# Designs tried in a protein design run: peptides against a protein of PDB entry 3OAK. Part 119

Target 1, 145 residues: chain A of PDB entry 3OAK
Amino acid sequence: DDLEQYLDEKILRLKDEMNIAAQLDIDTLNKRIETGDTSLIAMQKVKLLPKVVSVLSKANLADTILDNNLLQSVRIWLEPLPDGSLPSFEIQKSLFAALNDLPVKTEHLKESGLGRVVIFYTKSKRVEAQLARLAEKLIAEWTRP

## One batch from the design tools (peptide; made by RFdiffusion4, then SolubleMPNN)

Design b1_p29_2_s3 (from b1_p29_2, 11 letters changed)
Fold by OpenDDE base, seed 3:
Structure b1_p29_2_s3 (fold): chain B 145 residues (1-145), chain A 29 residues (1-29)
Amino acid sequence: as target 1 above (145 residues)
Amino acid sequence: SEELEKFWKEMEEEGLKLAEEAEKKYEEF
């Protein structure tokens, strides 16, 4: 099907873009740590966030998102950074909101590694209470029989 | 199921470990 192929390619391109953005931010932060240059700011994920949110919000893309393991890239964006800091509040909030509307199943959590990271957000004392509650809600929903 | 219970137990342990590691790094920098 032409439409299905088009949607697959679209999601796979976004997945690649997200992975690149994450790596560039990691590179920036690693350099910041090595040099002590506090003027180095990681902003690649923030720049791409509107596009990510737009795609994740499309109900008609849910199957394509899950089938192509875009959640792996979502997981990468949520992971703690090299200095132990967290992604921006806006990234956390936007991604948790998007995840709440996706029909995520255990198989998707396994192949993406997202489960461990969302649990992390329920355990970390540096996560804002609002976002910790969102993470807890997701875990509760995903663990339902 | 036993498989699902094992999976989530593992994820909880790994999530906690990740939190501890991140906190350690944060305090070091």
Scores: peptide ipSAE 0.641, ipTM 0.933, DockQ to the pose 0.906
Fold by OpenDDE base, seed 1:
Structure b1_p29_2_s3 (fold): chain B 145 residues (1-145), chain A 29 residues (1-29)
Amino acid sequence: as target 1 above (145 residues)
Amino acid sequence: SEELEKFWKEMEEEGLKLAEEAEKKYEEF
């Protein structure tokens, strides 16, 4: 249980870091829109991405990830940005790949809102074809009995 | 199940709506 507590705290810290990174990027992009300063680049999520991928890829963390609703933060990272643009190609690819290895259930999709967003990637005109296929693969896996 | 079917139907509708809204924003900016 000491280990479980440690893992919970680790995931919750990451969740917080992810949420902060997302908000900072949103703030940057909103300021870019407001000022027209094209030198403003949102980089916080990209900087944190390796850590996120590392955590999501560890099978021993799957239960902790799902139980603490880390997928909500994953969903936030995948949502369209204030100007309607999408997160970086690398973020999309890495997160879709990581999600493919998690035992995601309907209950997790409901509490995180991830299902709606992944479907979004199958409907968007601006998503790269290869990533749209990955999104479709996830949906197919989540919808099968 | 019927519940699961309704869930995914709702998610599909919401996902499509999100895509449409994102496109509108993208065209606006």
Scores: peptide ipSAE 0.642, ipTM 0.933, DockQ to the pose 0.886
Fold by OpenDDE base, seed 4:
Structure b1_p29_2_s3 (fold): chain B 145 residues (1-145), chain A 29 residues (1-29)
Amino acid sequence: as target 1 above (145 residues)
Amino acid sequence: SEELEKFWKEMEEEGLKLAEEAEKKYEEF
């Protein structure tokens, strides 16, 4: 199936782009901490976010997203940073909103590690209240029998 | 199922641990 192959490749490319963006931002933040240069700002994820949201919001891509474990890259974007800080509010909000519309199952949570990270957002005292509520909603939906 | 319950129990524990670790790191900087 040519279309299926095309969509798989599209998602796999996005995963790679997301992973690269995450690492570049980590590198930037680490350098900022190391040098004290406050002009160093991590922007790679923010720059890529519109593309990520666009893909995650397309119902016709849901199966491709889940089958190719794009949620692993979503998890990576949501993980606390090496200094314990959180990704930007906009990233959190956009990703949680997108996740709410995906038919995520336990198997996807296992292979991506996303479950642990979303639970983290229900436990962290530094997460904005509205985002904590979104995280709680996701966990409630995913834990339903 | 019992397996599913164990999975989510583990995830709950791991999520909490992640939160504790992140908080410690954040306070160190």
Scores: peptide ipSAE 0.642, ipTM 0.932, DockQ to the pose 0.894
Fold by OpenDDE base, seed 2:
Structure b1_p29_2_s3 (fold): chain B 145 residues (1-145), chain A 29 residues (1-29)
Amino acid sequence: as target 1 above (145 residues)
Amino acid sequence: SEELEKFWKEMEEEGLKLAEEAEKKYEEF
């Protein structure tokens, strides 16, 4: 119906915004490395984070989020960067918290690739202990029979 | 199911691999 279509379009727009933000931050970081200009700071994801969290936290959007594979963009935001660094602590914490309240199923993990990345956070030596525990909690919930 | 078990097994392996690769890159830069 009209409402469902509206919500689909809203989520699809957010996916696009998230993907653009991720790429812009990568570009900024690469330029920083290339030029040595330490004043270049990747801020696009951080700027968009409140909007992302707001959307992910809305119970009435859960089906729309999952059906439109917004988790793919969440996965992209959580992936290690080209230089091996991790997204900011706040991004990790906020997204893990938001994911905890979504009715994520195996099919969503498959189509988004999110499962592999969250497992990564349980294995990485550079992830903060607090966040590793959050990742472990998610995996435990998703693997529950 | 076997399918589900296989899925999580490969995810575990790939997640670990991703961690190893990220560490190598981090040390490189």
Scores: peptide ipSAE 0.642, ipTM 0.933, DockQ to the pose 0.881

Design b1_p29_2_s4 (from b1_p29_2, 9 letters changed)
Fold by OpenDDE base, seed 2:
Structure b1_p29_2_s4 (fold): chain B 145 residues (1-145), chain A 29 residues (1-29)
Amino acid sequence: as target 1 above (145 residues)
Amino acid sequence: SKELKEFWEEAFKEGEELAEEAEKKYEEF
């Protein structure tokens, strides 16, 4: 119906915005590495984070979020950066919190690639302990029979 | 199911590899 279409388009627009933000941050960091200009700071994801969190927290958008594979963009935001560093603590914390409230199924993990990335957060030595535990909790829930 | 088992086995393998790669890059930069 009209509402469903409107919501689909909204989520797809956000998905695109998230992907652009991620790429811009990658470009910034690569430029920083290339030039040594430490004044270059990747801020696009952080700037967009409040909007992302707002959308992910809406229960009435859960189906739309999952059906449109917004989790792929969430995965991209959680991936290690070009220099091997991790996204900001706030991004990690906010996204893991949001993921905890979504009815994520195996099919969504397959199409988004999110599973391997969350597992990464259980293996990384540079992840804050509290976030590693959240990642472990998610994996435990998703792997339940 | 067998398919589900294989999916998670691969996910765990890839997640571990991603962690190793990220650490390597972090040490290089």
Scores: peptide ipSAE 0.663, ipTM 0.941, DockQ to the pose 0.929
Fold by OpenDDE base, seed 1:
Structure b1_p29_2_s4 (fold): chain B 145 residues (1-145), chain A 29 residues (1-29)
Amino acid sequence: as target 1 above (145 residues)
Amino acid sequence: SKELKEFWEEAFKEGEELAEEAEKKYEEF
């Protein structure tokens, strides 16, 4: 129970950090659009990515990750950006790899909104083929009886 | 189940719409 509380707090802190990183990147890109300053580069998610990957890859955190809806923050990181561009290839690759190893259930997809976003990656013309295939694999696994 | 079917139908619809919208924005900027 003590350990469980510690893990919950750890995941919730990461969730908050992820949300902040996403918003900061959105703010940067919106400013870039408004000002035309092409030197403005959104880097907050990329900087935090190693920590996110480290947490998502730990089997002992799977239940805590899913129970605290960390997948909502994963969904946010995967969504297209204000200018319609996609998050970096590394973010896509790392998150899809992590999702492939998580015991994601329909209830988690409903509360996170992740399902529609992964489907987006199967439909987008600008997603790398290897990641589109992985997205398709996830959808197939999540929709099978 | 019917509920599960409806969930995925909506998810596919929304995912497609998101892709279309993102493409429009990408072409605009």
Scores: peptide ipSAE 0.666, ipTM 0.942, DockQ to the pose 0.928
Fold by OpenDDE base, seed 4:
Structure b1_p29_2_s4 (fold): chain B 145 residues (1-145), chain A 29 residues (1-29)
Amino acid sequence: as target 1 above (145 residues)
Amino acid sequence: SKELKEFWEEAFKEGEELAEEAEKKYEEF
């Protein structure tokens, strides 16, 4: 199936781009911590966010997204940063909104590690209330028998 | 199932630990 292969490759490329963006931002933040240069700003994920949102919001890509473990890259983007800070509010908001509309199953949570990180957002003291509630909603849905 | 229960128990444990670690780091900087 040519279309299926095309979509798989598209998602795999996006995963790679997301992972690279995350690592570049981590490198920037680590350098900022090391040098004290506050002019160093991590912007790679923010720059890529519109593309990520575009893909995650397409219902016709849901199966491809889940089958190719794109949620692993989503997890990486949501993880706390080296200094313990959180990704930008916009990243959190966009990703949680997208997750709310995906038919995520336990198998996807196992292979991505996303469950652990979303639980983190229910525990963190620095998450905005609206996003904490959404994280709680997701966990409640995913843990239902 | 037992496997599912164990999976979520571990996930909650690790999520809590991640929160504790992140808070510790955040306060250090």
Scores: peptide ipSAE 0.665, ipTM 0.942, DockQ to the pose 0.942
Fold by OpenDDE base, seed 3:
Structure b1_p29_2_s4 (fold): chain B 145 residues (1-145), chain A 29 residues (1-29)
Amino acid sequence: as target 1 above (145 residues)
Amino acid sequence: SKELKEFWEEAFKEGEELAEEAEKKYEEF
């Protein structure tokens, strides 16, 4: 199907863009740590966030998102940074909101590694309370029999 | 199932370890 192929390619391109953005931010922060240059600011994920939110909000893309393991890139974006800091509040908020509306199954959690990272957000004392509660809600839903 | 139980036990363990590691790094920088 032409439409299905088009959607797959669209999601795979976004996945690649997200992975690149994450790596560039990691590189920036690693350099910041090595040099002590506090003027180095990681902003690649923030720049791409509107596009990510746009795609994740489309109900008709849910199957394509899950089938192409876009959640792996979501996981990468949510991971703590090299200095132990967290992604921006807006990134956290947007991605958790999107996850809350996706029909995520155990198989998707296994292939993406997202489960352990969301659990991290239930454990971290530096996560905003509202997002910690949402993370707890997701884990509760995903662990249902 | 046993498989699901083991999966989540591992996920919880790793999530907790990730939190400990992140906090350690955050305090160091």
Scores: peptide ipSAE 0.664, ipTM 0.941, DockQ to the pose 0.932

Design b1_p29_3_s2
Fold by OpenDDE base, seed 4:
Structure b1_p29_3_s2 (fold): chain B 145 residues (1-145), chain A 29 residues (1-29)
Amino acid sequence: as target 1 above (145 residues)
Amino acid sequence: MDIEFHKELRENPYISLEELKKLAEEARK
């Protein structure tokens, strides 16, 4: 119906915005590497984060989020950047908190690629302990027999 | 380890549940 269509469009728009933000940050960091200009700072994801958090935290949007594969964009945001660095701690913390409250199923992990990235967070020495523990919790839930 | 994992991520971010379970087991070691 009209509401379902509206919600789908809202999530798909956010998905697009997230993907654009990620690409812009990648472009910025690639240029930083190429030119050595340390004044180039990747800020697009950080700027969009409040909106992402707002959407991901809404229980009434969970089905729409999962059905439209917004988790693919979440995965993209969690991936290491061209310089090998991870997204900001706040991005990590916010996204993992949101993931913890979503009813993620096997099909969602498969279509988004989220599982492999979260595995990385369980073992990386660059990840804060609290987030590594949360990542482990998620993996345990997602891989239950 | 992280460098190799990054390479794997870029090559194929989409894995099966079985592969995920395998990676999880390896990560816990």
Scores: peptide ipSAE 0.312, ipTM 0.838, DockQ to the pose 0.719
Fold by OpenDDE base, seed 2:
Structure b1_p29_3_s2 (fold): chain B 145 residues (1-145), chain A 29 residues (1-29)
Amino acid sequence: as target 1 above (145 residues)
Amino acid sequence: MDIEFHKELRENPYISLEELKKLAEEARK
């Protein structure tokens, strides 16, 4: 119906925006590495984060989020950056919180690649303990018989 | 650990449920 189509388009637009933000940050960091210009700071994801959180937190969008594989963009946002650093703590915290409230199924993990990234967060020494625990919780839920 | 993960992620970000379970088990050790 019209509403479903509207919501699909909304989520797909956000997905594009997230992917663009991620790429722009990658480009910024790559340029920083290449030029040594330490004034270059990747801020695109952080700028878009409030919008992402707003969408991910809406229960009525859960099906649309999952059906359109927005979790792929979430995965991309959680991946380590070119300089080896992780996304900001705020990004991590916000996304993991959102994931905790979504009815993620095995099929969504498979098509998004989210599982492997979350596993990384369970064992990385660079991740805050609270987020590592949340990552562990998610993995436990996703791998239950 | 991180280096290995990065390599694996780049090579294959998509894994099966079985592999996910295996990785989860390994991570808990």
Scores: peptide ipSAE 0.299, ipTM 0.834, DockQ to the pose 0.714
Fold by OpenDDE base, seed 5:
Structure b1_p29_3_s2 (fold): chain B 145 residues (1-145), chain A 29 residues (1-29)
Amino acid sequence: as target 1 above (145 residues)
Amino acid sequence: MDIEFHKELRENPYISLEELKKLAEEARK
């Protein structure tokens, strides 16, 4: 199926882009820690965020997103950074909003590692209350019988 | 808490539904 192939390729390309952006930001922050150069700012994920949000919000891409484990890249973007800090508030807010509208199933949580990371957001003292509540909502939905 | 969680993430980022439920319950306490 041409459409299926096209959508798969689209999602897989985005997945690669997300992973690259995450790694570049990690590299930047590691260098910042190593050199003490506070002018080094990790901006790659923020730059790519609009594209990520656009894709994640499209209902017609939901199955493709989930089947290709794009949520693994979402998980990576949500992980704490080398300096122990969290990704930007905008990244957190945007991704949690997108997750709230996706039909995430048990297998997707397991294969992406997303479940464990979202648990972190329910209890971390460094997370904004509104996002902690949303994280809790997601966990409740994902773990209901 | 965060340090311990990070260690768990690195060791096993992919968990079962039952484990997720357990973690969720622990987080709520």
Scores: peptide ipSAE 0.303, ipTM 0.831, DockQ to the pose 0.684
Fold by OpenDDE base, seed 1:
Structure b1_p29_3_s2 (fold): chain B 145 residues (1-145), chain A 29 residues (1-29)
Amino acid sequence: as target 1 above (145 residues)
Amino acid sequence: MDIEFHKELRENPYISLEELKKLAEEARK
């Protein structure tokens, strides 16, 4: 119906914006590596984060979020950057909090690639303890019989 | 560990539930 279509388009637009932000940050950091210009800072994801958090926190959007594979973009945002660094702590914290409240199912994990990334956060020594614990909680929930 | 895992993430980000369970078990060792 009209509402479903509207919500789908809303989520798909956000998905596109997230993907663009991620790519722009990657481009910035690659240029930083190539030129040695340490003044180059990747800020596109951070700038978009409030909007992402707002959408992910809406209970009425959960089905639309999952059906349109927005979690693929969430996965992309959580991946290590070209310089080997992790996304900002705030991005990590916000996204893991959102994931904790979403009714993520096995099919969503498969199509998004979220599983591997969250496993990384359970064992990386560069991840804050509080987020490692939350990552472990998610993995435990997703791998239950 | 992180460098190797980064490579795996980029090369094969999509895994089955069974593979996820396996990775989870390995990570807990």
Scores: peptide ipSAE 0.314, ipTM 0.843, DockQ to the pose 0.730

Design b1_p29_3_s3
Fold by OpenDDE base, seed 1:
Structure b1_p29_3_s3 (fold): chain B 145 residues (1-145), chain A 29 residues (1-29)
Amino acid sequence: as target 1 above (145 residues)
Amino acid sequence: SDIEFHKELQENPFISLEELKELAREAQS
């Protein structure tokens, strides 16, 4: 199936781009910590966010997204940074909104590691209340019998 | 702390449904 292959490749490319963006931001922040240069700003994820949101919002890509474990990259983007800080509010908000609209199943949580990270967002003191509530909602949905 | 939790996540990011349920319960208590 040519279309299926095309969509798989599209998602896998985005997955790679997301992982690269995350690593570059980590590298930037590590260097910031090492050098004390506060002018170093991690911007790679923010720059890529519109593309990520665009893909995650497409209903016709849901199966491809889930089957190719794009949620692993979503998990990576949501993880705390080297200095303990969280990704920007906009990244959090966008990703949680996208997750809310995806038919995420238990198997996807397992293969991506997303479950633990979302639990973290339900209890972290650094998370905005509105996002904590969204995280709680997701966990409630994912843990229903 | 968030840093400590991050380290934990890096070590073992994957959990079962049952473990997820347990963590959810604990987080809300």
Scores: peptide ipSAE 0.249, ipTM 0.833, DockQ to the pose 0.833
Fold by OpenDDE base, seed 4:
Structure b1_p29_3_s3 (fold): chain B 145 residues (1-145), chain A 29 residues (1-29)
Amino acid sequence: as target 1 above (145 residues)
Amino acid sequence: SDIEFHKELQENPFISLEELKELAREAQS
């Protein structure tokens, strides 16, 4: 199926782009820590965020997103950064909003590692209350019998 | 701590549903 192949390739390319953006930001922050150069700002994820949100919000891409484990890249984007900080509030808000609308199943949580990360957001005191509530909602939905 | 939790996550990012449920229970306690 040409369409299926096209969509798979689209999602896989986005995964690569997301992973690269995450690594570039990590590299930037590590260099900032090592050199003390406060002018170094990690912005690769922020620059890519509109594209990520656009893809994650498409209902017709849900199966392709989940089947290709794009949630692993979402997990990576949500993880704490080398300096211990969290990704930008906008990234958190956008990704949690997208997760709320995806038909995520337990198998996807296992494959992506997303479960532990979302648990982190339910209890971290560095997370905004509104996002902690969203994280709690997701965990409740994912762990229901 | 959050940092310790993150380290644990990186060591074993893939958990079972039962483990997820247990973590959720612990987080809510």
Scores: peptide ipSAE 0.258, ipTM 0.834, DockQ to the pose 0.702
Fold by OpenDDE base, seed 5:
Parts: C-alpha cells; sequence; structure tokens
Structure b1_p29_3_s3 (fold): chain B 145 residues (1-145), chain A 29 residues (1-29)
C-alpha cells in the first residue's frame, strides 16, 4: 500500500527529527555546563514543536504514530535534561495535551518507555500543578482495568 | 532527585503494566 508506506515514512522522518533535536539540545546544554558560556541556548526542540504538535493532533495519523513508536521520541523530549531541569513548560503542556487525545494502549507504553516518564511528572516537585494533574489523569486511564 | 531519575531512566526506560500500576500507587500515597 503506497499510502501506508508514505505515512510510515513521514512519521519515521519526524521521529528522526525529534531525536536529533533532543540530542542537539543536550549537546548544547552539556557544552554550556562545561564551558560556562551562558550564551549557549538549547532551542531545537522549541523550534520543532509546532510540527510535532501538528502531526500528533491529526486523527488520521494516530495508527501510524503508534505503530511506528513515535511515542518513544515523545518520551525522550519529556526526559530531564543534563542539568536536571525539565523541558520548557510549553513543550510539556503541548505534549501532554497531545497524549491525552491519542488512543494509547499498554503495548505502546511498554515499547516507548512513556509510562515511567509520565509517572515522574506526577510526583516531581519541579512540575507545574496543572501538568502533574494531567499526568495523573493519563496514568489513571492507562492503568484502568 | 530528577538527576537520579534521569540516570535510572537511561539505564532502563521500559516498564511493565504491573510495574506501572505499582509506581502509580506509590506516587499517590
Amino acid sequence: as target 1 above (145 residues)
Amino acid sequence: SDIEFHKELQENPFISLEELKELAREAQS
């Protein structure tokens, strides 16, 4: 199926772009820590965020998103950074909102590692209360009998 | 700490459903 293949390739390309953006930001922050150069700013995820949100919000891409484990890249974007900080509030808010609308199943949680990260957001003191509550809602839905 | 969690996550980011349920319970206590 040509359409199926096209959609798979599209999602896989985005997955690669997300992973690259995350790594570039990590590299920037590591260099900032090492050199003390405060002019170094990690901006790659923020720049790519609109594209990520656009794709995640499309209902017709849900199966392709989940089948290609794009949630692994979402997990990576939500992980703490080298300095222990979290991604920007906007990234957190946008990704959690997108996750709330996806038909995530247990197998997707397992293969992406998303479950453990979202649990972290339910208990971290550095997370805004509104996002902690949303994380709790997601966990409740995903662990429902 | 968040840094400790990051280290743990990098070591093993994956979790079973049962483990997820247990962690959720602990987080709510």
Scores: peptide ipSAE 0.288, ipTM 0.849, DockQ to the pose 0.825
Fold by OpenDDE base, seed 3:
Structure b1_p29_3_s3 (fold): chain B 145 residues (1-145), chain A 29 residues (1-29)
Amino acid sequence: as target 1 above (145 residues)
Amino acid sequence: SDIEFHKELQENPFISLEELKELAREAQS
């Protein structure tokens, strides 16, 4: 119906925006590495984060989010950057909070690749302890029989 | 290392539930 189509389009647009933001940040950081210009700061994901949080936090969008594999873009945002650094703490915190409230199923983990990334956050020594614990909680929930 | 893991993620981002369980076990051991 019209509402379903509207919601699908909304999520797909956000997915595209997230992917673009991620790529732009990667490009910025790669250029920073190549040129040594420390004034180059990757800010695209941070700029888009409020919109992402707004969408992910809406219970009425959960099915649309999961059905359209927005978690793939969440995974992309959580991945380490070219220089090995992690996305900002705020991005991590916001996304893990959102994931905690989503009814994520095994099929969503498989199609998004989110599982491996969250495992990374459970063991990385560069991740804040509080977020590592959240990652552990998610993995425990997702791996329950 | 984190960099090595990232490389692995880029190559094979998708895993089964059983593999996820195994990775979780390894990560916490």
Scores: peptide ipSAE 0.279, ipTM 0.848, DockQ to the pose 0.796

Design b1_p29_4_s1 (from b1_p29_4, 11 letters changed)
Fold by OpenDDE base, seed 1:
Structure b1_p29_4_s1 (fold): chain B 145 residues (1-145), chain A 29 residues (1-29)
Amino acid sequence: as target 1 above (145 residues)
Amino acid sequence: SEHEEYLEEMRRLLEMSEEELLEELRKER
């Protein structure tokens, strides 16, 4: 219906915005590496984060989020950056909190690749302990028989 | 089932080191 179409379009627009933000940040970081200009700061994801959190936290959007594979963009945002660094603590914290409240199923994990990235966070020594615990909790939930 | 097959994949990944997982993530890009 009209509402369903509106919500799909809204999520797809957000997905596109997230992907653009991620690429712009990657471009910024690659340029910083290339030029040595430490004043170059990747901030596009941080700027968009409030909107992402707002959408992910809405229970009535869960089906739309999952059906449109927004989790693929979440995965992209969580991936290690070209220099090997991780996204900001705030991005990690916000996304893991949001993921904890979503009814994520195997099919969503498979189509998004999110499981692989979250497992990385359970192994990484660079992740804050509180977020590592959240990652472990998610993996435990997703690997239930 | 698809779920059981994915569980096996997750198990495989859980046995990998941080460095190995990082490489796996890069290969998918």
Scores: peptide ipSAE 0.631, ipTM 0.944, DockQ to the pose 0.941
Fold by OpenDDE base, seed 3:
Structure b1_p29_4_s1 (fold): chain B 145 residues (1-145), chain A 29 residues (1-29)
Amino acid sequence: as target 1 above (145 residues)
Amino acid sequence: SEHEEYLEEMRRLLEMSEEELLEELRKER
C-alpha cells in the first residue's frame, strides 16, 4: 500500500545516504594517507548521524529497517577505517544503543554481515569497556539456541 | 538449519584474535 511504499523508499534513501557518507569518509582518509595532508577530516558520517539515530529509534520503522537490510549500512559504519582506527565514539555508542532495541534475527545478521563486525568489538582492546560489554550482550542474544 | 549454520560461523569467528578478525574484515572490502 501507499504507506508501506513510502516507508520502504524512506529507508532505502537513508541506506544510500549512509553508504555514500561512509565511502566519502573512506576516500578522505585514503587521500590523507596518500598525500600526508592532515587537514583532511572525515565528517560525513558524523553529519548524518542524527538522522540515522532518529530513524533507528522509531518502533514503527523496525520492520522496514530490517526488511530493507539497513543493518548492512550500520555494519559499514562500524567497520574499522583504512588507517586502522575505529569510527568515533559517538557513532559507536549511538549505533549499539539502536541495535539493542531492534528485534534482530539470524536472517538479518546473515544478509548484513553485522555479526562478524560486532564480534570484532568484543575482541578489540581499543573499544571502550562499556561498548565492549554491550557488544558481548548482543552476541549472546543473537547466538541463543 | 539456517540458524544452526550461522551459529557455526559465529563460533569460528569467536575463536579468532582481534588481529585475525581485522584481517578477515579487510579481506571482505
Scores: peptide ipSAE 0.636, ipTM 0.945, DockQ to the pose 0.906
Fold by OpenDDE base, seed 4:
Structure b1_p29_4_s1 (fold): chain B 145 residues (1-145), chain A 29 residues (1-29)
Amino acid sequence: as target 1 above (145 residues)
Amino acid sequence: SEHEEYLEEMRRLLEMSEEELLEELRKER
């Protein structure tokens, strides 16, 4: 119906925006590495984060989020950066919190690749303890028989 | 089942080190 279509389009637009933001930040960081210009700051994801959080936190959008594979973009945002660093603590915290409230199923994990990334967070020594525990919680939930 | 197969994949990944997982993630790019 019209509402469903509207919501799909909304999520797909956000997905695109997230992907663009991630790539722009990667480009910025790569340039920073190449030029040594420490004034180059990757801020695109941070700028978009409030919108992402707003969408992910809405229970009525859960199906739309999952059906349109927005989790693929969440995965992208969580992936290690070119310099090997992780996205900001705030991004991690916000996304993991949002993921904790989504009814993620195997099919969503398969199509997004999110499971692999979150498992990484359970292993990484660079992740804050509180977020590592949350990642572990998610994996435990997602790997239930 | 597909679900069980994915669970097996997850279990495999859970047995990896941080470095091994990072390598796996890089392969997907």
Scores: peptide ipSAE 0.631, ipTM 0.944, DockQ to the pose 0.894
Fold by OpenDDE base, seed 2:
Structure b1_p29_4_s1 (fold): chain B 145 residues (1-145), chain A 29 residues (1-29)
Amino acid sequence: as target 1 above (145 residues)
Amino acid sequence: SEHEEYLEEMRRLLEMSEEELLEELRKER
């Protein structure tokens, strides 16, 4: 099916874009630390966020999203940075909201590693209370019998 | 089942501290 192939390719491209954005932001932050240049700002994920949210919010793309393991890239975006800092509040809020509407199953959690990261958000002192509660809600939903 | 096995893994992680979980996340990289 041509449409199915097109959608698969679309999601895979987004996955690559997300991974690149995450790495570029890490590179920027590392350079900022190394040089002390505070004018260096990590903006790649923020710039791409609207596109990510748009894709994740489309019900007709749910199967394509899950089958192509886009959740692995979502995990990467949610992961704490090497220094332990977290992605921006807006990124957290947007991604958790999107995750709440996806029919995520244990197989998707296992292949993406997303479950581990979300559990971290239930424990972290640096996470806003409202997002910690949302993380808890997701974990409760994903661990239902 | 695979589902039950993963649930057990999640249960294990839920018993960990923030610092322990952070280390687990780093380990998976």
Scores: peptide ipSAE 0.629, ipTM 0.944, DockQ to the pose 0.884

